# Peptides against a protein of PDB entry 3C2G, part 2

Target 1, 209 residues: chain A of PDB entry 3C2G
Amino acid sequence: IRTFDLLGLLLHDSDAIDGFVRSDGVGAITTVVQYPNNDLIRAGCKLLLQVSDAKALAKTPLENILPFLLRLIEIHPDDEVIYSGTGFLSNVVAHKQHVKDIAIRSNAIFLLHTIISKYPRLDELTDAPKRNRVCEIICNCLRTLNNFLMMWIPTPNGETKTAGPNEKQQVCKFIEIDILKKLMSCLSCEGMDTPGLLELRSTILRSFI

## One batch from the design tools (peptide; made by RFdiffusion4, then SolubleMPNN)

Design b2_p18_4_s2
Fold by OpenDDE base, seed 4:
Structure b2_p18_4_s2 (fold): chain B 209 residues (1-209), chain A 18 residues (1-18)
Amino acid sequence: as target 1 above (209 residues)
Amino acid sequence: SELLEKALEEFKKALEEE
């Protein structure tokens, strides 16, 4: 725990972060968080989030890391773990087709739906810190979903992959009325990337046309 | 950089002790 905190304080520079990732720091964190210690898991996931946008991740074999993280998020009902883990997922899949494929194969779409479904609507949360954290989690999930859906939208200049039947079925769950209401509730949150959420909404709608 | 290297060494050591 203390070591993770120290690392978190030192990894402020992009070169330092890349150095950590190149030294298999992500793999090391993944090994540590295998221990059933909630504080260690929280600290490890927080550090993962901090390095999740590192350029060096493009050269990291995420096939061994990402399925584990997804399982960790699935089994831990901890908001801080879920926040950090979904944030990591959102960042690591961005602009990386191979990583998207790993995540999808590891049932990420269904997991995102499960996470969103477990939380109440934001308007039902009276505690501002809790509401903000839940909003951030939902936004991480939705941003990740957007990254997946964009992969299947035809571009004028290229062949796009088609979603498999299982993926399509999982995506269809996001048009459930309760999920849509939660998406809409995020648009009213302070400091929210409203344009990004509107883009996601558009992407979802286009995926069903 | 030196502080980061030290932290990484401590991190690796902690991994070995677990």
Scores: peptide ipSAE 0.026, ipTM 0.568, DockQ to the pose 0.014
Fold by OpenDDE base, seed 3:
Structure b2_p18_4_s2 (fold): chain B 209 residues (1-209), chain A 18 residues (1-18)
Amino acid sequence: as target 1 above (209 residues)
Amino acid sequence: SELLEKALEEFKKALEEE
């Protein structure tokens, strides 16, 4: 725990972060978070989030790391772990087709739906810190979903990949009325990525209508 | 860079001791 805190304090600049990632720092964190210690898992996932936008991740094999993280988020009902994990996921899939494919094969779409479904509407949360954290988690999920859907949007000059029947069915769950109500409740929160939610809406319409 | 390398080495040692 203290070591993760120290590492977090040292990883303030992009060069240090890239150096950590090139030295298999992500693999080291994933090894540590396999221990059943909640504080260690929280600290490790926070550090993963901190390095999740590193350029060096483009050269890091994620085939073993990403499925493990997705499983960790699924089984560990901790808002801080879910926040860090969904944040990591949203960053690592951005502009990386190969990573998106790994995530989708690892049931990421279903997991995102499950996460959103487990949280109440934001207007039902009276505690501001809790409400803000839940809002951030939902935003991370929606940003990740948007990145997946963008793969299946037809482009004028190219062959587009089509979503499989299972992926399409999983995506259709996000337009259920209960999910839509939760998404709309996010728009009322200060600091929400309203443009991101509107982009997702547009992406859903372009993908399925 | 040197501080990061030392921190990573200490981290690896701590993992081996547990």
Scores: peptide ipSAE 0.019, ipTM 0.534, DockQ to the pose 0.013
Fold by OpenDDE base, seed 5:
Structure b2_p18_4_s2 (fold): chain B 209 residues (1-209), chain A 18 residues (1-18)
Amino acid sequence: as target 1 above (209 residues)
Amino acid sequence: SELLEKALEEFKKALEEE
């Protein structure tokens, strides 16, 4: 734990973060979070989130790391772990087709639906800090979903991948009324990326037309 | 950079000792 805190203090600039990633820092964190210690898991996932937008990650094999993290957030009912893990996922899949493919093969679409489904509606949460954290988690999930859906939208300059039947079925779960209500409730949260949520709405509509 | 490398090495050592 102390080591994670110290590392977190040193990893404030992009060069330090890239250095950490090049030194297999993500693999090291993944090893640590395999221990059944909640404090270590929280600290490790927080550190993963902190380095999740590093340029060096584009050169890092994630085939073993990403499935492990997805399993961790699936089985660990901790808002801080889920927040950090979904934040990491949303950042690492951004602009990286090969990472999106790894995530999808690792059942990420289903997991995102499961996470959103487990949380109550935001309007039912009276505690502002809890409501804000839940909103952030849902937004991380939705941002990740948007990144997946964009792969299957025709672009003028490229061959569009077609979603398989299983992926289509999993995506269809997001048009359930309860999921849509939760998405809409996020638009009412203070400090939310409203443009990003509107983009997702547009992407969803285009994916189902 | 050197401090980070040292911290990472110490961290790896601590993991091996557990």
Scores: peptide ipSAE 0.022, ipTM 0.571, DockQ to the pose 0.014
Fold by OpenDDE base, seed 2:
Structure b2_p18_4_s2 (fold): chain B 209 residues (1-209), chain A 18 residues (1-18)
Amino acid sequence: as target 1 above (209 residues)
Amino acid sequence: SELLEKALEEFKKALEEE
């Protein structure tokens, strides 16, 4: 735990973060979060989130890391772990087709749906910090989904991959009324990336038209 | 960056010893 705190203090700029990532820092954190210590898991996942936008991640093999993280999020009921983990996932898949493919093969789409589905409606959460955290989690999931969907939308100048039948079926779950209501509820939260959520809505519509 | 790398190496070593 102390080491993570120290690392967190040192990772205050992009160069330090890239240096950490180049030194297999993500792998090291992944090793640490395998220990059955909730505080350590929280600290590790938080640190992952802090480095999740590092440029050096483009050169980092994530084939072993992502499946593990996804499993951790799946089995761990801790909102802080889920927040950090989904935030990490959202950032690492951005603009990285190979990472998206790894995540999708690791059942990420289904997991994202499961995560969103397990939380109550935001209007039922009276505790503002809890509500905000849940909203952030849902937004992380939806942003990740947007990143996946974008790869299947034809661009004027790009070859688009075609989603497999299983992926299409999994994506269809996100147009369920409960999921859509949760998406809409996130739009009403203060400090949310409203443009990003609107983009997702647009992307969903384009994916199913 | 060098301090961070050293700290990371020490951390990795500590993890291997557990």
Scores: peptide ipSAE 0.025, ipTM 0.596, DockQ to the pose 0.014

Design b2_p18_5_s1
Fold by OpenDDE base, seed 5:
Structure b2_p18_5_s1 (fold): chain B 209 residues (1-209), chain A 18 residues (1-18)
Amino acid sequence: as target 1 above (209 residues)
Amino acid sequence: EEEEIEELLEELFEEEEE
């Protein structure tokens, strides 16, 4: 706990973050969060989020890290863990095809669906701090999903990954009418990433045309 | 199924812009 808080206070500089990641800092965090301590898990996931955009992550093997984090989010129904973990996921998959493939193989699409399904509609949340946290979680999920769907959109160069049968089934659940209505209800909520949701819509449409 | 999804997505986004 205190160590991660201290590290979080020291990692204000991009070079320091990159140095931490190069020193297998992400692997160190994932080792520490294996201990069954909720405060430690929260602090570790928060630190993961803080380093999730580091350039050094492009050279970091995520084959063991990402499945572990996804499982951690699945088994810890804590908003702070989910926020940090989905934030990490959204950042590490960005512009990294290999990382997207690891995430998908690790059941990330289904997990994101489960996360969105778990939360009430944002308009039903009267507590502003809770509503804002749920908005952030949903935005992280949407950004990640958009990044996955973009892989399967035909490019003018004809090189498209086709979604496998399993990925298709997982994506189909995301576009069920009840899920879509729930996502739409977020557009009217203050603090929602409306541009990100509209981008996701455009990506969905282009994926099914 | 794909056309139905497109139509539903269009309807859902049009209803919120009104």
Scores: peptide ipSAE 0.025, ipTM 0.616, DockQ to the pose 0.046
Fold by OpenDDE base, seed 3:
Structure b2_p18_5_s1 (fold): chain B 209 residues (1-209), chain A 18 residues (1-18)
Amino acid sequence: as target 1 above (209 residues)
Amino acid sequence: EEEEIEELLEELFEEEEE
């Protein structure tokens, strides 16, 4: 705990973050969060989120890290773990086709759907801190989904990756009425990544209409 | 259910034109 808090305070500079990632810092965190301590898991996932946009991650193998993180999110009901883990996932898949492919093979699409589906409607949450955290989690899931859907949108050059039959079926679940209502509810939330949610809206429309 | 999904998708479209 205190070590990760200290690391989080020291890793405020982009060069320091890149140095940490190049020194296998992500692998070190994933080793520590294998211990069954909720406080360590929470602190480790928060630190993963803090380094998730590092340029050095483009050179970091994620084949062992992503399946582990996805399993961690699946088995932990902790909103802070889910927030940090979905935030990490969203950032690492951005603009990285190879990382998207690893995430999809690791059942990320179905997991993201499960995460969104398990939370109540935002209008049912009276506690503002809880509502905001749930909205942030849903936004992280939806931003990740946008990054996946964009792979299957026809480019002007006619080169599209065809989604596999299983991937297509998993993605079709995001047009379920409950998911669409949660997307709309997130668009109405103050202080959210409105541009990212609007981009997802456009992507859904282009993918399913 | 399909009609309600279409209506929600249409509502999502109207917000893109603003």
Scores: peptide ipSAE 0.028, ipTM 0.632, DockQ to the pose 0.053
Fold by OpenDDE base, seed 4:
Structure b2_p18_5_s1 (fold): chain B 209 residues (1-209), chain A 18 residues (1-18)
Amino acid sequence: as target 1 above (209 residues)
Amino acid sequence: EEEEIEELLEELFEEEEE
């Protein structure tokens, strides 16, 4: 616990973060968070989030890390773990087709749907810190979803990946009334990643209309 | 339920045109 907090304080420099990632720091974190200690899991996932935009991650195999993290989020219903884990997922899939493919194969779409579905509507959350955290989680999920959907939108060159039938069925769940209402609620929420939500809206429309 | 989804998608579309 204290070690990860200390590492998080020290890893504020991009070169230090890259150095940590190059030294298999992500693998070290994932090893440590296998222990059934909630505080350790929370701290480890937070540290994963902190290093999730590291350039060195482009050279880090995520085939074992990403499925593990997704499973951890699934079984550990802690907002801080979910926040950090979905944030990590969102950052590592960005601009990385191979990582998107790993995430999708690892049931990420269904997990994201499950996360969004389990949280109450933002208007039902009276506690501002809780509401803000839920907003951030939903935004992380939606940003990740946007990154997935964009793979299946035809490029100007007419090249598009076709979603598999299972992937299509999983993505279609994001047009459920409850999900759409939550998306709309996020769009109406001040201080959200409005550009990212607007991009997702456009992506949904282009994908389903 | 399907009709309510269509209405929400239409609302989403109207917000994209603005």
Scores: peptide ipSAE 0.027, ipTM 0.618, DockQ to the pose 0.049
Fold by OpenDDE base, seed 1:
Structure b2_p18_5_s1 (fold): chain B 209 residues (1-209), chain A 18 residues (1-18)
Amino acid sequence: as target 1 above (209 residues)
Amino acid sequence: EEEEIEELLEELFEEEEE
């Protein structure tokens, strides 16, 4: 716990973060969070989020790390773990086709749907800190989904990845009424990543209409 | 259910024109 907090204070610059990642720091965190200690898991996932945009991650094999993190998020009903883990996922899949493919094969689409479905509508949350955290989680899920959907949209160059039939069926769950209502509720929330939500809206429309 | 999805998608579109 204190070690991860200390590392989070020390890893304030991109070079230090890259150094940590090059030294298998992500693998070290994933080893530590295997222990059944909720505070340790929270601190470890928070540190993962802090290093999730590191350039060195583009050279880090995520084939074992990403499935493990997805499983960790699945089994822990902790908003801080889910926030950090979905934030990590969103950042690591950005602009990295091979990481997107690993995530999708690891059932990320279904997991993201499950996460969004678990939370009540934002209008039902009276506690502002809780509402904001839930909103951030949903935005992380939606940004990740957007990154997946964009793979299947025709590029101007005519290169399209065709989503497999299973991937299409999983993505269709995000157009369920309950999910769409939660998306709209997030758009109405002040202080959200409104640009990211608008981008997802546009991507959904291009994908399903 | 399909009509309600279409209405929500339309509402999502109207918010793109503002």
Scores: peptide ipSAE 0.027, ipTM 0.618, DockQ to the pose 0.049

Design b2_p18_6_s4
Fold by OpenDDE base, seed 2:
Structure b2_p18_6_s4 (fold): chain B 209 residues (1-209), chain A 18 residues (1-18)
Amino acid sequence: as target 1 above (209 residues)
Amino acid sequence: SELLEKALEEFLKQLEEY
């Protein structure tokens, strides 16, 4: 645990982060967090979040790592694990089609739905730290979803991927009335990623209307 | 679902206010 904390303090430079990732640091973390210790899992996921924007991740095989992380998020009710894990997911899928494909194949869209579904509306949360953390988790989920939906929007050159029937079903399941109500509760939350919500609005309009 | 459509419309309307 202290090792992850120390690493997190040292990995604030982009070159150091890239060096860590090139040395299979992500694989090392995912190996360590298999130990059933909640503090270790939290620390490991936090470190994953810290390195999630590394350029070196584009060269890192995530076929085994990403499904494991998604499963970890699924089985742990811990907000800190979910925050870090969804943050990692949102960052690693950005601008990486192959990573998006791995995530989607691993039922990431359904997982995002599940995560949002388990939390109460933000207006029902009276504890400000808890409310803020839940808001951040929802923002991570929305950013990830937006990144997935963007794959199916035609590019200026007319090229587009088409969502498969399973993918469409998962997206439709994500966009449910109860989910939308929860998302609406985010509009009143101070510190909400308003630009991200506006981007999602635009993407929904382009994808479904 | 009519309810889903209404919820989506309301959500999009609220977002437009930003």
Scores: peptide ipSAE 0.026, ipTM 0.563, DockQ to the pose 0.050
Fold by OpenDDE base, seed 3:
Structure b2_p18_6_s4 (fold): chain B 209 residues (1-209), chain A 18 residues (1-18)
Amino acid sequence: as target 1 above (209 residues)
Amino acid sequence: SELLEKALEEFLKQLEEY
């Protein structure tokens, strides 16, 4: 735990972060968080989030790392782990088609739906710190979903990948009335990524209408 | 399906107004 805290204090600049990632730092964290210690898992996932936008990740094989992280988020009810893990996911899939494919094959779409479904509406949360954290988690999920949906939007001059039937079915769950109500409740949150929601709106229009 | 479409329209409207 102290080691992760110290590492987090040393990884301040992009060069240090890239150096850590190039030295298989992500794999090292993934190995450590396999131990059933909640504090260690929290610290490790937080560190993963800190390095999740590193340029060096484009050259890092994520075939074993990403499925493990998704499983960790699925089984761990801790908001801090879910926040860090969904944050990592949202950053690592950005602008990387091959990583999106790995995530989708690892049931990421279903997991995102499960996460959103398990949390209450934000307007039902009276505790501000809890509400803000849940809001951030939902934002991470929505950003990730947006990145997935963008793969299947036809471009005027390009062959568009088609979602498989199972993927389409999983995506359709996000437009269910109960989910939409929860998403609307995010608009009441002070910490919402409004630009991200507007982008998602545009993507939904192009994907479902 | 009709309820879904209405819910989607309302959601998209709320996002536009925000």
Scores: peptide ipSAE 0.031, ipTM 0.572, DockQ to the pose 0.051
Fold by OpenDDE base, seed 4:
Structure b2_p18_6_s4 (fold): chain B 209 residues (1-209), chain A 18 residues (1-18)
Amino acid sequence: as target 1 above (209 residues)
Amino acid sequence: SELLEKALEEFLKQLEEY
């Protein structure tokens, strides 16, 4: 735990982060967080978030890491773990088609829906720190979802992947009325990623209309 | 459903206002 905290304090520059990632730091973290220690899991996921935008991740095999992390997020009710994990997910899938594919195959779309579904509407959360954290989690989920949806939007060159039937079904869950109401509640939240929501709106329009 | 379409439209409309 202290080691992860210390590492988090040392990994402030992009070169150090890249060095850590090149040294299989992500694999090391994921190995350590397999132990049933909540504090360790929190610290590890936080560190994952800190390195989640590293350029070196493009060369890191995530086939074993992502399924594990997704499962961890699925089973762990800790907002800090979910925040860090969804943050990691959103960053690692960005601009990396291969990683998107791994995440999708690992049921990430369904997981994102599950996460959003489990949290109450933001307007029902009276505790500001909790509300803010939930807002951030939802933002991470939406950003990740947007990254997935973008794969299936036709490009000007006509090249597009088609979502599989299961993927389409899972995506359709995000436009269910209860989910939409939750997403609408995000608009009133201070600190909401409004640009991200607008991007999602655009993506939804292109995907469903 | 018509309800879903209305909900989606409302959601999208609200997003436009931000």
Scores: peptide ipSAE 0.025, ipTM 0.559, DockQ to the pose 0.051
Fold by OpenDDE base, seed 5:
Structure b2_p18_6_s4 (fold): chain B 209 residues (1-209), chain A 18 residues (1-18)
Amino acid sequence: as target 1 above (209 residues)
Amino acid sequence: SELLEKALEEFLKQLEEY
């Protein structure tokens, strides 16, 4: 725990973060968070979030890391773990087609649906700190989903990757009425990325209609 | 699918209220 806190203090610039990632720092964190200690898991996931936008991640093999992290988020009810893990996921898939493919093969779309489904509507949360954290988690999920859907939008050159039948089925779950009600509750949340939600809407339409 | 189209229409309608 103390080691992760100290590392977090040292990893304050992009060069230090890239150095850590090049030294297999992500693999080291994922090894540590395999131990059933909630404090270590929280600290490790927080550190993963801190390095999640590192340029060096483009050269890091994530085939063993992403499935493990996705499973960790799936089984932990801890909002801090879910926040950090979904934040890591949303950043690591950005602008990296190969990472998106790994995440999708690891059932990431279904996991995002599961995460959103487990939380109440934001307008039903009266505790502001809890509401804000849940809002951030949902934003991370929606941003990740948008990044996946963008792969299936036709490019100007006419090239398009098509979503498989399983991916289409998983995406269709986000348009169920109960999920839509939860997503609508985000529009009233202070700090919600409303433009991002509207972008996701546009992306869904362009991908499936 | 027809179900997807209807759900999206409803989603669009709800977003337009904001």
Scores: peptide ipSAE 0.026, ipTM 0.567, DockQ to the pose 0.043

Design b2_p18_8_s1
Fold by OpenDDE base, seed 2:
Structure b2_p18_8_s1 (fold): chain B 209 residues (1-209), chain A 18 residues (1-18)
Amino acid sequence: as target 1 above (209 residues)
Amino acid sequence: SLKELAEKILKELFEEEK
């Protein structure tokens, strides 16, 4: 635990982060968080989040890591784990088609829907820190969804991947009224990535029309 | 490697808990 905290302090610049990732730091964290200690798992996932936008991740094989993380998120009801894990997911899939494919194959779409569905409405949360954390989690999930949907939108050059039927069905769940209400609630939260959420809205419209 | 170090740490943690 202390090691992860210390590492988090040291990994404050992009070069250090890239160096850590190139040294299989993500794999190392993934190994350590297999230990059944909630504080350790939280710290490890937080560290993953800190390095989640590293350029070196493009060269990191995630075929084993990503499914493990998704499973970890699935089985841990801890908001901090979910926050860090979904944050990692949203960042790691960005601009990386192969990572998106791994995530989707690992049932990420369904998991994201499950996560969003399990949380109460933001207006039902009176504790501001809790409400903000839940909002961040939902935003992470929705940002990840946006990244997936973008794969299936025609590019100016006409290249588009087609979503499989199962993927389409899973994506359709995100237009459920309860999910949309949560999206709208997130738009009302201060300090949130409102532009990103608006982008998702646009992406959804383009994907389902 | 960091992976090897992580595995060692993990092993030590499990042994301490026994």
Scores: peptide ipSAE 0.118, ipTM 0.733, DockQ to the pose 0.011
Fold by OpenDDE base, seed 5:
Structure b2_p18_8_s1 (fold): chain B 209 residues (1-209), chain A 18 residues (1-18)
Amino acid sequence: as target 1 above (209 residues)
Amino acid sequence: SLKELAEKILKELFEEEK
């Protein structure tokens, strides 16, 4: 735990973060968080979030790491773990088709739906810090979903991947009224990526029309 | 390597819990 805290203080610039990732830092973190200690898992996932936008991740094999993290998020009810893990997921899939494919094969779409479904509506949360954290988690999930949906939207060149039947079925769950209400509630939160949420809304609508 | 360090940390944690 102390080592992760110290590393987090040193990994404040992009070059240091990239160096850590090139040295298999992500693999090291995922190894450590296999130990059943909640504080250690929280610290490790937080560190993963800190390095999740590193350029070196494009050359890092994630075939074993990503399924492990998805499983960790699935079984842990901890908001801090879920926040960090979904944040990592949203960043690591960005602009990387091969990583999106790994995530989808690892049941990420269903997991995102499950996470959003487990949290109450934001208007039912009276504690501002809790409400903000839940909003951030939902936003991370929805941003990840947007990244997946964009793969199936035709490019100007007419080239597009087609979602499989299982993926289509899982995506359809996001047009449920309760999910849509939670998406809309995130737009009312201060400090959120409102443009990103509006983009997602547009992407969802285009995907289902 | 960082991986070796991680494995060492895990080993130490498991030994402390026994």
Scores: peptide ipSAE 0.118, ipTM 0.736, DockQ to the pose 0.011
Fold by OpenDDE base, seed 4:
Structure b2_p18_8_s1 (fold): chain B 209 residues (1-209), chain A 18 residues (1-18)
Amino acid sequence: as target 1 above (209 residues)
Amino acid sequence: SLKELAEKILKELFEEEK
C-alpha cells in the first residue's frame, strides 16, 4: 500500500509513467493485488487508473493483465475498485484493436452490463459523493462499450468487423429500459461530458439499426 | 525487474500468513 502511494506521487508526468509501464509496472501491480487485502487492491487499481493512458501501453502485452483485472472487478463489490478498474479498461482499450479483442474474449461486455445493473439510478442516490462515483462508473462502462461498438460500425471505406453471435446477444442487454434510464440519468449529472455521453447514446442506438 | 520484485513481495506476504 505504501509503495503504491509513493509510486503515485512519483508518477507525476507522462515520461515517468511511460518509464514505469516500460518496466512492466502494470504487471507488477496486477501481481501484488493478488494478495487478498482490500486496501491493497484499492491502491493498486487506483495506480492502474493513473497509468492507464500511457503511450507505452501500446507495446505492453495485456493478454494476462486484462483478464485478471476483469475478474478482480467482477468479484470485488467495491466502488473504488470498480471505478478504477473500469476507468483503466476504458482508457486501455482506446485506439487499440488488439486490446479490445482481449477484453471482449474475456467477457468484458457482459461484465459492463452487470456493473451498470447493480447500481441504482442516480436520482435514487441522495449522497452526492456516492452519486458522483456511481455516475463515473457508469460513464466508464458506457465509454468502454462505445469503444467496442465502434469496431462494428462501417467505415467510409465500407470495411467493418462483424460482432460474433455472443457479442451481439450481450450488446442487446444494453437496450433494456433500466440501462437506458441510467444512461439518461448520467446526462443530468453535473460535471459530465454531455457531448461525449450523447455520442455513446447514439452509438448504442445505431448498433441496433 | 518490477515484476520480479512484485512476485517476491507477493511470495513473502503469503508465507507470512501461513
Scores: peptide ipSAE 0.127, ipTM 0.736, DockQ to the pose 0.011
Fold by OpenDDE base, seed 3:
Structure b2_p18_8_s1 (fold): chain B 209 residues (1-209), chain A 18 residues (1-18)
Amino acid sequence: as target 1 above (209 residues)
Amino acid sequence: SLKELAEKILKELFEEEK
């Protein structure tokens, strides 16, 4: 635990982070967090989030790492683990088709829906730190969903990949009234990625209308 | 490698708990 905390403090610049990733640092973290300690898992996932936008990740095989992380956030319903894990997911799938495919095959769409569904509406949360963390988690999930949906939107100049029947069924869950209300509630939160959420709203409409 | 080091650390932790 102390080692991860210290490592997180040292990885404060992009070059150090990229060097860590090139040295299979992500694989090292995923190995260590297999130890059944909640504090260790929290620290490891936080470190994963910290390095999740590193350029070196484009050359890192994620075929084993990503399914493992998805399973980890499924079985450890801790807000800090979920926050870090969904943040990692949203960053690693960005602009990487092959990573999106791995995530989708690993049941990421269903997991994202499950996570959003388990949290109450933001207006029901009176504790500001809790409300903000929940909002961040929902935003991470929705940002990831947007990245998936964009693959299936027809473009005027090309053939678009079609979602399979299972993927379509899972995506349809996100037009449930409860999910849409949670999306709208996130738009009212200060400090959130409002442009990204508005883009998602547009993407949802284009996907289902 | 970092992975090898992580595996060694895990092995030590699991052995200490036995």
Scores: peptide ipSAE 0.106, ipTM 0.707, DockQ to the pose 0.011

